Peptides against a protein of PDB entry 5EFW. Designs and how they scored, part 125

Target 1, 141 residues: chain A of PDB entry 5EFW
Amino acid sequence: TTLERIEKNFVITDPRLPDNPIIFASDSFLQLTEYSREEILGRNARFLQGPETDRATVRKIRDAIDNQTEVTVQLINYTKSGKKFWNLFHLQPMRDQKGDVQYFIGVQLDGTEHVRDAAEREGVMLIKKTAENIDEAAKEL

## One batch from the design tools (peptide; made by RFdiffusion4, then SolubleMPNN)

Design b1_p28_1_s3 (from b1_p28_1, 12 letters changed)
Fold by OpenDDE base, seed 4:
Structure b1_p28_1_s3 (fold): chain B 141 residues (1-141), chain A 28 residues (1-28)
Amino acid sequence: as target 1 above (141 residues)
Amino acid sequence: SALRFDLAKTFPKLPPAPSIEEVREKLR
């Protein structure tokens, strides 16, 4: 679909389903994580976490979901093959016309290193803008 | 909706991420 072809790493999850599973993943996300679409759809995104993933950071994401708010963090994630990468991650709710949360949009900016300063700020702006674009695109479907 | 169908096929739930401020502090 057009949404899948957005050349950014992102997923859409459904918080109204048990365990907030992934219901959509971009082609880029699949390439980044080395998973097939069939392997990840219907699963919680926690499969990206591993031994070096900061639990406190994960808790921030969980809190954002629970509180239906946006959050931006950096955390270690793992590909299917076990390769570590730094994930500058932005999560935000997708709301309907009534303001109710329908989905969450998760956008990932991958890197081999933790980003700082200007690079971090730039990355944050990029993933936030991407999330907004996805939100708009998704609502048009 | 078509969107829901597509999203269900493509999107996983992501783990919580740290705040940008915490990340910035950690990188200092």
Scores: peptide ipSAE 0.028, ipTM 0.451, DockQ to the pose 0.025; fails the geometry check
Fold by OpenDDE base, seed 2:
Structure b1_p28_1_s3 (fold): chain B 141 residues (1-141), chain A 28 residues (1-28)
Amino acid sequence: as target 1 above (141 residues)
Amino acid sequence: SALRFDLAKTFPKLPPAPSIEEVREKLR
């Protein structure tokens, strides 16, 4: 879809389906993670985790999903080939007119190192803005 | 935002959440 052509790393998941599977993935996300769209759609995004992924950080993501809230974290993820990258990750719910959660938007900013201070703040602003733009675009059209 | 404007021009509204079965069928 045209949604997939947004030149940002993002996925949309469906928490109303078992195990909150990915239902949309951007081309950039596929390039980053080295997976095909066929390999990703219908799966939970946990396939990006590996040995050095901090379990406490993963729990924060799970808690946000369970509580239907947003979260921003940095965690180690792995490409299909096993390459590690730091993922500055933002997750937020998309709500319908009744206020019920319909989807989650996940936005990823990749890097070779853990970002801190001004770089982190800038990255957080970017991924949050991206998520909001996706949310607004999806609701208005 | 500029991105929002671009999205509004090119993207349709997201459909209702598909079932896993529907997702699998799209991948065939």
Scores: peptide ipSAE 0.019, ipTM 0.560, DockQ to the pose 0.086; fails the geometry check
Fold by OpenDDE base, seed 3:
Structure b1_p28_1_s3 (fold): chain B 141 residues (1-141), chain A 28 residues (1-28)
Amino acid sequence: as target 1 above (141 residues)
Amino acid sequence: SALRFDLAKTFPKLPPAPSIEEVREKLR
């Protein structure tokens, strides 16, 4: 699909469905995580978490979903094969014309290490901009 | 959007993508 071909790591989830499952995943996301689309769709994104994933950071993500707000964090995620990567992750709600949350957009920027300072700021800016672009593109479908 | 235009330019032969609402309904 058109959205799937966006060369960024992202998913769209539906908080109105049980357990906020992934309803869309980009090709890049599948490549990063080493999962097939069939394995991903309909699942909560928590399958990316593992032993070294910080639980407090995960709680921040959960809180953002519950409160219908955006959040940006860095956390350790795991590929299907068990490879660790640092995920600079941005989550934001996609709202309808009435302002009600319909979906969440999650954007992932992967790296081999935790990033700080200028690198982090640049990454955050990038993934936020990406999320906005996805929001606009998705609304046109 | 500019992004969609770029995508269409890059992938001119892409079939119409299902809407996220269609996907949502499928998963419901």
Scores: peptide ipSAE 0.019, ipTM 0.517, DockQ to the pose 0.117
Fold by OpenDDE base, seed 5:
Structure b1_p28_1_s3 (fold): chain B 141 residues (1-141), chain A 28 residues (1-28)
Amino acid sequence: as target 1 above (141 residues)
Amino acid sequence: SALRFDLAKTFPKLPPAPSIEEVREKLR
Protein backbone atom coordinates (compact mmCIF):
# COMPACT_ATOMS: atom_id res chain seq x y z
CA THR B 1 0.00 0.00 0.00
CA THR B 2 0.98 3.66 -0.23
CA LEU B 3 1.24 3.77 3.55
CA GLU B 4 3.63 0.83 3.66
CA ARG B 5 5.85 2.33 0.99
CA ILE B 6 6.50 5.50 2.96
CA GLU B 7 7.32 3.76 6.23
CA LYS B 8 10.99 4.58 5.66
CA ASN B 9 13.64 6.94 6.99
CA PHE B 10 12.77 10.37 5.70
CA VAL B 11 12.41 14.05 6.54
CA ILE B 12 10.72 17.02 4.92
CA THR B 13 12.39 20.43 5.14
CA ASP B 14 11.21 23.96 4.39
CA PRO B 15 13.71 26.03 2.39
CA ARG B 16 11.48 29.09 2.75
CA LEU B 17 12.36 29.24 6.44
CA PRO B 18 15.75 30.32 7.79
CA ASP B 19 18.39 27.58 7.40
CA ASN B 20 15.99 25.08 5.75
CA PRO B 21 14.76 23.38 8.94
CA ILE B 22 13.15 19.96 9.28
CA ILE B 23 9.37 20.29 9.50
CA PHE B 24 8.55 16.56 9.42
CA ALA B 25 10.42 13.39 10.41
CA SER B 26 9.29 9.78 10.10
CA ASP B 27 9.25 7.42 13.08
CA SER B 28 11.92 5.33 11.40
CA PHE B 29 14.18 8.35 11.10
CA LEU B 30 13.80 9.12 14.78
CA GLN B 31 14.60 5.53 15.67
CA LEU B 32 17.67 5.51 13.44
CA THR B 33 19.10 8.77 14.71
CA GLU B 34 18.06 8.29 18.36
CA TYR B 35 16.49 11.75 18.57
CA SER B 36 13.00 12.68 19.66
CA ARG B 37 10.72 14.56 17.32
CA GLU B 38 10.88 17.58 19.60
CA GLU B 39 14.67 17.61 19.35
CA ILE B 40 14.61 17.57 15.54
CA LEU B 41 11.74 19.75 14.37
CA GLY B 42 12.89 23.25 13.54
CA ARG B 43 16.55 22.26 13.10
CA ASN B 44 18.76 21.97 10.07
CA ALA B 45 19.72 18.33 9.44
CA ARG B 46 23.45 19.11 9.81
CA PHE B 47 23.31 17.84 13.40
CA LEU B 48 23.80 14.38 11.88
CA GLN B 49 27.28 15.35 10.69
CA GLY B 50 30.47 14.77 12.64
CA PRO B 51 34.26 14.53 12.51
CA GLU B 52 34.44 11.87 9.80
CA THR B 53 31.70 13.32 7.59
CA ASP B 54 33.23 14.23 4.24
CA ARG B 55 32.97 17.98 3.78
CA ALA B 56 33.03 17.78 -0.01
CA THR B 57 29.98 15.52 0.08
CA VAL B 58 28.22 17.95 2.40
CA ARG B 59 28.94 20.73 -0.08
CA LYS B 60 27.26 18.68 -2.81
CA ILE B 61 24.12 18.53 -0.69
CA ARG B 62 24.24 22.26 0.00
CA ASP B 63 24.74 23.03 -3.67
CA ALA B 64 21.77 20.87 -4.63
CA ILE B 65 19.54 22.75 -2.20
CA ASP B 66 20.79 26.12 -3.41
CA ASN B 67 20.28 25.10 -7.03
CA GLN B 68 16.94 23.43 -6.29
CA THR B 69 18.05 20.09 -7.75
CA GLU B 70 18.17 16.50 -6.55
CA VAL B 71 21.30 14.74 -5.30
CA THR B 72 22.29 11.25 -4.17
CA VAL B 73 25.38 10.67 -2.02
CA GLN B 74 26.86 8.45 0.67
CA LEU B 75 28.22 10.02 3.83
CA ILE B 76 29.06 9.27 7.44
CA ASN B 77 26.38 10.38 9.88
CA TYR B 78 26.14 10.13 13.65
CA THR B 79 23.33 9.19 16.01
CA LYS B 80 22.60 11.16 19.15
CA SER B 81 24.79 8.76 21.13
CA GLY B 82 27.65 9.30 18.69
CA LYS B 83 27.35 6.04 16.76
CA LYS B 84 28.62 6.30 13.19
CA PHE B 85 26.66 4.92 10.26
CA TRP B 86 26.85 5.12 6.50
CA ASN B 87 23.97 7.09 5.05
CA LEU B 88 22.97 6.50 1.45
CA PHE B 89 21.10 9.76 1.12
CA HIS B 90 18.76 11.10 -1.55
CA LEU B 91 17.36 14.62 -1.60
CA GLN B 92 14.91 16.16 -4.06
CA PRO B 93 12.68 19.22 -4.22
CA MET B 94 8.92 19.09 -3.84
CA ARG B 95 7.31 21.53 -6.25
CA ASP B 96 3.85 23.07 -6.32
CA GLN B 97 1.53 23.23 -9.32
CA LYS B 98 3.35 26.29 -10.61
CA GLY B 99 6.70 24.49 -10.44
CA ASP B 100 8.01 26.46 -7.49
CA VAL B 101 10.00 24.62 -4.81
CA GLN B 102 8.01 24.40 -1.61
CA TYR B 103 9.88 21.72 0.35
CA PHE B 104 12.70 19.21 0.14
CA ILE B 105 12.35 15.48 0.72
CA GLY B 106 15.33 13.69 2.25
CA VAL B 107 15.47 9.89 2.34
CA GLN B 108 18.10 7.92 4.28
CA LEU B 109 19.24 4.33 3.88
CA ASP B 110 21.51 3.37 6.76
CA GLY B 111 24.27 0.78 6.75
CA THR B 112 27.40 -0.35 8.52
CA GLU B 113 29.54 -0.04 5.42
CA HIS B 114 29.90 2.02 2.30
CA VAL B 115 28.07 0.24 -0.52
CA ARG B 116 29.28 -0.12 -4.11
CA ASP B 117 28.27 -1.60 -7.43
CA ALA B 118 25.03 -3.59 -7.50
CA ALA B 119 24.25 -2.97 -3.85
CA GLU B 120 24.62 0.77 -4.33
CA ARG B 121 22.45 0.77 -7.44
CA GLU B 122 19.75 -1.16 -5.64
CA GLY B 123 19.84 1.17 -2.68
CA VAL B 124 19.69 4.24 -4.89
CA MET B 125 16.65 2.89 -6.71
CA LEU B 126 14.95 2.23 -3.40
CA ILE B 127 15.50 5.66 -1.88
CA LYS B 128 14.55 7.45 -5.10
CA LYS B 129 11.35 5.45 -5.35
CA THR B 130 10.62 6.24 -1.72
CA ALA B 131 11.10 9.95 -2.32
CA GLU B 132 8.71 9.85 -5.26
CA ASN B 133 6.12 8.03 -3.16
CA ILE B 134 6.39 10.66 -0.44
CA ASP B 135 6.11 13.46 -2.98
CA GLU B 136 2.99 11.93 -4.47
CA ALA B 137 1.42 11.20 -1.11
CA ALA B 138 2.07 14.71 0.16
CA LYS B 139 0.55 16.32 -2.92
CA GLU B 140 -2.61 14.27 -2.50
CA LEU B 141 -3.24 15.67 0.97
CA SER A 1 0.80 28.79 -3.90
CA ALA A 2 2.22 26.79 -1.02
CA LEU A 3 1.52 23.11 -0.54
CA ARG A 4 -0.47 22.20 2.55
CA PHE A 5 -0.49 18.66 3.85
CA ASP A 6 -1.06 16.54 6.93
CA LEU A 7 0.44 13.08 6.50
CA ALA A 8 -0.84 11.91 9.86
CA LYS A 9 -4.45 12.51 8.85
CA THR A 10 -4.10 10.57 5.62
CA PHE A 11 -1.79 7.88 6.97
CA PRO A 12 -2.72 7.03 10.55
CA LYS A 13 0.45 5.02 11.10
CA LEU A 14 2.65 8.01 10.36
CA PRO A 15 3.91 10.18 13.18
CA PRO A 16 2.01 13.31 14.07
CA ALA A 17 3.53 16.57 12.95
CA PRO A 18 2.82 20.20 13.62
CA SER A 19 1.12 22.20 10.93
CA ILE A 20 3.32 24.09 8.51
CA GLU A 21 1.84 27.31 9.82
CA GLU A 22 2.77 26.41 13.38
CA VAL A 23 6.33 25.66 12.36
CA ARG A 24 6.60 28.93 10.47
CA GLU A 25 5.29 30.89 13.41
CA LYS A 26 7.76 29.21 15.74
CA LEU A 27 10.70 29.91 13.48
CA ARG A 28 9.85 33.48 12.41
Scores: peptide ipSAE 0.014, ipTM 0.491, DockQ to the pose 0.139

Design b1_p28_1_s4 (from b1_p28_1, 12 letters changed)
Fold by OpenDDE base, seed 3:
Structure b1_p28_1_s4 (fold): chain B 141 residues (1-141), chain A 28 residues (1-28)
Amino acid sequence: as target 1 above (141 residues)
Amino acid sequence: SALFFDLAKTFPKLPPAPSIAEVRAALE
């Protein structure tokens, strides 16, 4: 689909369905995580977590979903083959014209190291911009 | 961006998300 070809790492999830499953994933996300689309559609994104993923950070993500707010965090994620990467992750709700949450947009910026200072600020700006672009594209379709 | 605007005009609106049952059935 059109959204699948956006050259950014992102997913769209549906909080109105049980366990907030992934309903859409970009080609870049599949390449990053080493999963096929068939392997991840209908699943909660927690399969990216592993032994070194900080549980407190995961709770921040969960709280944002429950409260229908945005959040930006860095956490360790794992590919299908078990390769670790740092995920600078941004999550925000996608709302309809009435203001009700329909979906969540999750954007991932991957790296080999935890980023700080200027690099973090730049990354945050990038993933937030990406999320807004996705939101705009989806609303205008 | 201009690209996103063009894509939005060209393609129909996103279809409703399928139910979990429909997703599972399609993947079997």
Scores: peptide ipSAE 0.018, ipTM 0.523, DockQ to the pose 0.066
Fold by OpenDDE base, seed 5:
Structure b1_p28_1_s4 (fold): chain B 141 residues (1-141), chain A 28 residues (1-28)
Amino acid sequence: as target 1 above (141 residues)
Amino acid sequence: SALFFDLAKTFPKLPPAPSIAEVRAALE
């Protein structure tokens, strides 16, 4: 499928289930985070957060989910082994034909530093385009 | 159902979305 060809870090979550668990994770996401698929499916993505993760940024993500809107942020995340990485993160709702939210798409662009200016703009464009591709592919299933 | 997650494990692609009830039953 088109979704199988998307070689980016992404997850799909189900807000209609308790605590909005991950129901799909890409292979790249598993490699980045150092978790197995079994360790991730059915869990809320907050396990990526740690001591240096900015709580105000996390609140922006939570607010976007609650309000069923998209959001783009940068935050510190942690791998299973405790390695820090910068996550340029985009989240958007996946809606059905009636406009009701069915899922959320989360796309991650990892890096060693916080990005600004042209690098940030390019990264944001990439992860937003990736999210749109996932949305299109998932609707065809 | 639990089968949904098993399929995702074996075949890293998104299968057709199961019903909310089926997924919930797999998680509980």
Scores: peptide ipSAE 0.026, ipTM 0.513, DockQ to the pose 0.079
Fold by OpenDDE base, seed 1:
Structure b1_p28_1_s4 (fold): chain B 141 residues (1-141), chain A 28 residues (1-28)
Amino acid sequence: as target 1 above (141 residues)
Amino acid sequence: SALFFDLAKTFPKLPPAPSIAEVRAALE
């Protein structure tokens, strides 16, 4: 509820459930993707992929989940209405006090174009810090 | 947002990430 109102695009997924479904989505994420919460929860985030989404990049995401590691990539995603956007995406595991992976957090930074250089570095820093801060805050609950 | 992302291409300055305290406050 309050977590949903954080003004960043992010989801939390549960890799311990079949197909690593989204169990939490921020309001901003719903607004960006044009889906309702009911349409998103319980689904794998692959519904954002489309014709121009690079399969190799998607494989990097899958590998990170399987290996329980973090990853940062840029990929083309699609809104519900079919609008393309570039997604600067960061994913990292959320671990419990024993160090076991409980969830993954995914943070999205949307744009109209692929970004490079200083803009990319700044964006990456932002989404990584966002994910880390959400993770740390959640552990204190 | 797309606006800030596009703006960052010209001026690589994005809104700051929320602090841990801010996130925690939102969770309480």
Scores: peptide ipSAE 0.131, ipTM 0.624, DockQ to the pose 0.077; fails the geometry check
Fold by OpenDDE base, seed 4:
Structure b1_p28_1_s4 (fold): chain B 141 residues (1-141), chain A 28 residues (1-28)
Amino acid sequence: as target 1 above (141 residues)
Amino acid sequence: SALFFDLAKTFPKLPPAPSIAEVRAALE
């Protein structure tokens, strides 16, 4: 679909379904993670986690979902082949006209290293802007 | 500074396409 062709790494998840599964993944996300769409849809995104993924950071993500808030973190994720990458990850709720959470938008910016300072600020700005664009685009469908 | 990989320099606006609601319905 056209939404799938957005050249940014993102997923949409549905917290109203059991285990908050991925219901949409961009082509870029599939390329990044080395999974097919069929392997991902219907699954919780935790399959990206591995031995070096910081559990405290994962808890921050979980808390944001439970509290229906946005969060931005950096964490180690793994591709299907087991390759590590640093994921500058932004999560935000997608709300309906009543303000109720329908979905979450997750945007991933991948890198070879943990980023700080100006690079981090730039990345955060990018992924947040991307999330907003996805939110707008999804509401027009 | 750190290196990030981004596949696009632009933020696309999308024309009408199948809604995510249809995807949700398929997962229920």
Scores: peptide ipSAE 0.021, ipTM 0.488, DockQ to the pose 0.295

Design b1_p28_2_s1 (from b1_p28_2, 18 letters changed)
Fold by OpenDDE base, seed 1:
Structure b1_p28_2_s1 (fold): chain B 141 residues (1-141), chain A 28 residues (1-28)
Amino acid sequence: as target 1 above (141 residues)
Amino acid sequence: DEEELEELEELEELLEKLNKTYPKFEFL
């Protein structure tokens, strides 16, 4: 299926539940973050944040959830072992047939440094396309 | 209530289908 072919870092969250918990995570996401599926399902993704995570960037993510809109940002995240990585992150709502928000799709592209210009544009295009593919695949289920 | 139960059932069905479509691997 389309979803089966997406071997990238992504999560699906449920904003209809308290604190918008992760309800699905890709194997690649688990590998990146060094968490098991059991450790993260039912939790808000904020466990990836740490001392150097920019608070203003986190607020942009929160605002997008609250306003039921998409957002694309770069932020410092931390693995379970405490390793820092730059997360080029895209979040968008998944809507039902009525147009109501059902879930959020979060896609992560990891790197050792903050990216700009052509590299950023390429990464953004990739994660947005990935999110659209996940949305399509989930609607076909 | 009935609406909450229906939403939960739909979520469970989606999760089952997602897990079937994108199976987890023990080796990462």
Scores: peptide ipSAE 0.028, ipTM 0.566, DockQ to the pose 0.045
Fold by OpenDDE base, seed 5:
Structure b1_p28_2_s1 (fold): chain B 141 residues (1-141), chain A 28 residues (1-28)
Amino acid sequence: as target 1 above (141 residues)
Amino acid sequence: DEEELEELEELEELLEKLNKTYPKFEFL
């Protein structure tokens, strides 16, 4: 079903609001990060960052938002309890019929290690496809 | 203002679509 295809770790954010807050989070994302929906709605997703999160990688995410482009990166994130995980993260803009950015879609694939080569390519394919499915579902009339 | 109203209406439309597709999810 459409639900089964999109039931992944993802958020939707609103760049038109101050500090690009999360306006939606999937159940899987809440389970991964150990936060309630109430704790994260209306907040910027930077609360997932911590001591070992690479600041240069975070800057790539910020630059993509500022430039209204997509980006795919791997970075260390932290759950509410402080557990580290590797996040293979994809972000892309959701555009209206005029081509203007309305929202951002962020998709997370968690793991215990930094992935390379074939594993990275597979993960990237998955999270990009997930983002496209979310975009299409949100645009359905 | 008018711009804020338009943005709110667009958000409400998105959330309505997502709620129809995924009624188990809670949205802002």
Scores: peptide ipSAE 0.048, ipTM 0.601, DockQ to the pose 0.247
Fold by OpenDDE base, seed 2:
Structure b1_p28_2_s1 (fold): chain B 141 residues (1-141), chain A 28 residues (1-28)
Amino acid sequence: as target 1 above (141 residues)
Amino acid sequence: DEEELEELEELEELLEKLNKTYPKFEFL
């Protein structure tokens, strides 16, 4: 469907606000994570983390935010009900015309297991393409 | 390609709608 084509799991966050809160979430993201929009807007995305989430991977995400760079990682995340999923996650900055970071785009590809090799490469290409599309769409608005 | 352009336009419309729904963020 039309919605299936455009509905990707993504969020937009604002690093200029305290604790880099989510300011936008796609419907697919809400469905995946089992949260309402009201429950997550204004919060840092760390609520998806849990006991088995690799702290070293989380640090890579934090470092990318602090350094205003992109990063692609896989990490265990949790839904509101506590269901684990592997999140192939891509994050990149959205910059203004001056080159200053305004937002971050976070794209999630969920799976039941850690993906490797060709499946990982395919997933990475997909989430990066999605992030670029979001960046382009936001610039045209 | 044409399909990618269509998807981008649809995404822009979605983002615009959501921005209107949550104007307090002033992100778009």
Scores: peptide ipSAE 0.031, ipTM 0.589, DockQ to the pose 0.076
Fold by OpenDDE base, seed 4:
Structure b1_p28_2_s1 (fold): chain B 141 residues (1-141), chain A 28 residues (1-28)
Amino acid sequence: as target 1 above (141 residues)
Amino acid sequence: DEEELEELEELEELLEKLNKTYPKFEFL
């Protein structure tokens, strides 16, 4: 089922480092965004934003990072070649045993259209499930 | 199921790569 899948597109960022850089990106994320690993590691994920990216939605992401909370949004992102895609995006903190935020997990579900209703709900469930799987697996390391 | 298991194994491999890669960025 959809809930038994994990979304392949994800990043891990480190909010304890300057500008919350990407410290890990999945291969599928690199393929989606058309960037090499060298181009994105150590950088803030804002390079995915462009002219049609809704600034209010970006502010929600920023606020979630600043407040160390989760957020789920849908926004226009751009590949390296300038191709637009809708990113159904989930971000959540990964906490250590003390409860302190160590990382953020970002999961991206791409699409050609802004999804609504049942499709949006399904996508949200998928990306949240993926983030939880990453969080649980990472804690076992 | 088997598909889920394969996906989780891939995730574990990716996370192992994270563990090896992250030290390079600790100085940022």
Scores: peptide ipSAE 0.031, ipTM 0.599, DockQ to the pose 0.049

Design b1_p28_2_s2 (from b1_p28_2, 22 letters changed)
Fold by OpenDDE base, seed 1:
Structure b1_p28_2_s2 (fold): chain B 141 residues (1-141), chain A 28 residues (1-28)
Amino acid sequence: as target 1 above (141 residues)
Amino acid sequence: DLEELLEQLEKLLELLKKLKTFPKQEFL
């Protein structure tokens, strides 16, 4: 099942820099999106969006960043070659010991179709667990 | 799968340590 595997697609962004650029991308994220690390670092993740990406869903992501909150959505994304995929996406802030936002964690679960019900719940649990694991690891610094 | 994730986390932690230690440096 989905919960039997570990999600490895993730990025870290820096909201303290203009336009919240990606500062870290996992190897699997690069493989999924077909970009090199050099093509990704320093960019806002909007390069994954395309013609069929729902603008209202994108606004939910933007609002979460602006309000320094978490969000979970599904949206159509595109690889470098233009291949569409469904992205079950979770975003949450990484805070320091004072509660100030330092970074955002973005975790992606890709698929060929929009998922609902049990499949969606399982995917959401997986990507949230991954994000929490990253956050806990960062607290060791 | 866990081993691969841990490898990525180790790389991330290395970056974050650098950012913490050398906040004046450009890493992007």
Scores: peptide ipSAE 0.457, ipTM 0.821, DockQ to the pose 0.034
Fold by OpenDDE base, seed 4:
Structure b1_p28_2_s2 (fold): chain B 141 residues (1-141), chain A 28 residues (1-28)
Amino acid sequence: as target 1 above (141 residues)
Amino acid sequence: DLEELLEQLEKLLELLKKLKTFPKQEFL
């Protein structure tokens, strides 16, 4: 069922480090983006952006990080080879038991086209569910 | 799909445990 569907593309970033670098990337994320783990770790995720990436959307992501809030957007990203894809992206903070932000969870759903309406709602549900699953798993530590 | 996610989560949790236990160490 739709409820059982999960997404596998995700990263964890550390906003406490300079430039909020990726500290973890799922294997699926590496496959999607065509980068190696070594090329990804320690970098800000902006390497996925390119000429057709909407800068206003990027600013929404930046604002969410700065304000320590969640955001869901859809933007054009690029693989290492320069292939464009639509990224339905969800970002949310991972907080410690004190409520302080430790990390951000970023979940990506890729597609060949911009999605709207029911397809967008479904995609948003999936990426948010994945992020929550990650967050809940981390809370067990 | 769930099994794959769980595998990734296990790796993540291992990393997070290390970071929590050894905050002064660099893992990148």
Scores: peptide ipSAE 0.473, ipTM 0.825, DockQ to the pose 0.034
Fold by OpenDDE base, seed 5:
Structure b1_p28_2_s2 (fold): chain B 141 residues (1-141), chain A 28 residues (1-28)
Amino acid sequence: as target 1 above (141 residues)
Amino acid sequence: DLEELLEQLEKLLELLKKLKTFPKQEFL
């Protein structure tokens, strides 16, 4: 089924609150990042960034939030213990029936290396599909 | 894996429903 092949690492953020905090994190996201739920809820996701995180890529994410658009990037993130990983990251807005942005959906696919070509395309397809499935499920409310 | 995924989605949907019903309530 479609649900059998969605990515398990995701967060929901609320751009209507100060600093666009995380309001939901999947258990897999917590396991990946080594944070507890209490440590990340109510905080901006920037705590995943570190010394080798490309600032230009971070700016692309910020621009997408400000412009209320989707973006897909790869960036270095860090776990709580300081372990680096490559994050193939997709972000998109969740809109209400009027078309107004209510939340952002962030989906993460982790790896040890920067992925390119066919591997990148496959990963992008997976994380985008996951985000769409979350959005569709939310529209039923 | 599928059961865990469905559980996460159900928890998310419950949260979103609560936020929709009580927009002035802080859950964080």
Scores: peptide ipSAE 0.446, ipTM 0.819, DockQ to the pose 0.036
Fold by OpenDDE base, seed 2:
Structure b1_p28_2_s2 (fold): chain B 141 residues (1-141), chain A 28 residues (1-28)
Amino acid sequence: as target 1 above (141 residues)
Amino acid sequence: DLEELLEQLEKLLELLKKLKTFPKQEFL
């Protein structure tokens, strides 16, 4: 089944609220980022960005949100303590039955380095699969 | 593990159910 293997790090954001805040964060995401749930909920995910985060990559994420499309990128993110990690990140809209965007699903695969080739493809497949599984589960509501 | 992931999904679904049921309510 599709649920046999999914990524643990994910958030749900609400683009209908000002600044597209996080409305849900997985426990694994909290552990990864070293933030409490109270510190994260209601905030835009940009708090993960820091000095070495590529602004052009961030713009790709913003453009995807604005255009209501999916995007997959790798970018430097930071934990609360300032630890850097490479985030292989996938974002896609969650739509209602009318096709209107309700939320965004963000899935993160963390690593110590920027990945390429087979490792990147494998990671991308994993995070996309996770996002689809979340979306499919939500459609059953 | 898989059990942990399923638990997270269940929590998410519970939130989404609440949001669907009470769309005019603030949860944040």
Scores: peptide ipSAE 0.465, ipTM 0.820, DockQ to the pose 0.037

Design b1_p28_2_s3 (from b1_p28_2, 18 letters changed)
Fold by OpenDDE base, seed 2:
Structure b1_p28_2_s3 (fold): chain B 141 residues (1-141), chain A 28 residues (1-28)
Amino acid sequence: as target 1 above (141 residues)
Amino acid sequence: EEEELEELLEELEKLKEALRTYPKQEFL
């Protein structure tokens, strides 16, 4: 089933540092975005934004970070070479045993179009499942 | 699907190692 599919595009960011920089990126994320690991580590993920990226959607992401909440949105992102893609994006905080936010998990599902209805629900379930897998893996530390 | 799961698990192990040793100069 579609629930058996695994999404591998993700990053981890550190909101305890200025500008919430990326501290980990999956190989799939690097392949999707066409950046090297050296080019993105220590940077805020806003480098994926461009002319057609909806500023209101970006504000929703920023608000979620500021409020330490999860959010799921679709937005236009750009690869290093300038190729546009639709990013079905899920962000959620990763908390320690005390309940304090340590990191944010960002999971990306790329596509050529904005998805709706069943396709959107399927994609959302996929990226949320990946985020939970990441969170569970981190709890083992 | 099984291959995709194995690949994710490998990425998660890389993540765990990165977080275990974080912060490092290589991440900033």
Scores: peptide ipSAE 0.551, ipTM 0.843, DockQ to the pose 0.113
Fold by OpenDDE base, seed 3:
Structure b1_p28_2_s3 (fold): chain B 141 residues (1-141), chain A 28 residues (1-28)
Amino acid sequence: as target 1 above (141 residues)
Amino acid sequence: EEEELEELLEELEKLKEALRTYPKQEFL
């Protein structure tokens, strides 16, 4: 089942830099999106957006970053070759010992369809768990 | 499942190493 899997598609961004660039990308993320690491690092993740990406959903992501909150949404993204996929996306801040936002964690669960109900809840649980694992790993530093 | 967990842990170690040496010019 979805809950038996471990989601490995993720990025880390630095909101303290102009335009909140990606500073780390997992190998799985690169495989999903068809980009090399060199093509990704230092860029804002908006390159995944395209013609059918819902702008209101994108604004929810932007608002979460600006407000330093977490958000979970589904949106259409595009690979480098232009292939569309549905991205069940979770974003949450990573805070330092003082409670200040240091980075953002972005986790992606790809699919061919927009998911709802139980499937959505399962996917959300998976990507949130991955985000927490990332956050816990970073706290060990 | 065990293999998938090891793969994630490997990625987390890569992340930790990257963050230890951050910022790097290669990230910009």
Scores: peptide ipSAE 0.543, ipTM 0.837, DockQ to the pose 0.111
Fold by OpenDDE base, seed 4:
Structure b1_p28_2_s3 (fold): chain B 141 residues (1-141), chain A 28 residues (1-28)
Amino acid sequence: as target 1 above (141 residues)
Amino acid sequence: EEEELEELLEELEKLKEALRTYPKQEFL
């Protein structure tokens, strides 16, 4: 069922460091993007962008980071080999017990086409669910 | 899928361990 599905593609970034670098990536994310962990740790996730990536959508992501808010968007991303995919992407801040932003959680759902309607709603549910699982896991610390 | 859930849980444990010791040089 939809409720039983989970997403495993995620990264954690540190907005307290210059250029909000990736500090953790799931194995699935590495598989999706075709990068090694060494290639992406310490880097901003913009390496996934390419010629057909909508700049206005990228700005929404940047604005969310700057404003320390969540955002959900779809954008074209590229693997290391140059393969295009649609990324249904959810980003949300991970806050400490004081309410200060420590990290950002980024969750990716890849597909071959831009999704709408019920498919989009389902995808959004999945990526948000994963983000919440990550956030809850971190709160146990 | 249960297997997928287990995989996610494993990743979350890795994440938790990483965050406990963060910052590590490999992350910077």
Scores: peptide ipSAE 0.544, ipTM 0.841, DockQ to the pose 0.090
Fold by OpenDDE base, seed 5:
Structure b1_p28_2_s3 (fold): chain B 141 residues (1-141), chain A 28 residues (1-28)
Amino acid sequence: as target 1 above (141 residues)
Amino acid sequence: EEEELEELLEELEKLKEALRTYPKQEFL
């Protein structure tokens, strides 16, 4: 299968460890968030949240992790320098051959505004495509 | 776009290597 355009911003987390820490971050994610890899690995992704991040949306993400389901939301995140951005965020579990959750895949599409309708649908398709490609790549191991 | 695709493929290879050798101290 030929790989086509995908979103570059993603992380992998390990829910089997305390506080579901990031265990992998793409270079693009580091560039977006302005953190080094050393600053990110081993930490929960909540450091991206800030004053204007909607708590109800954060709860949806937490619920998806607890229930081992996927979720797609938009929320305000902050870079290390404090710059706000809208994050169209998709999260889904990565399962082993037994069907047990090993990791979570998080994909981020950043923007300057909250998107709706066709723009939202397009972004969602992109980040979900990326998540599926990540999942397929990991299953080759 | 070809260069962008190569970058994406490189990230996937990095991911595969990281997962293959996981766990590592830096991940904890």
Scores: peptide ipSAE 0.543, ipTM 0.839, DockQ to the pose 0.116

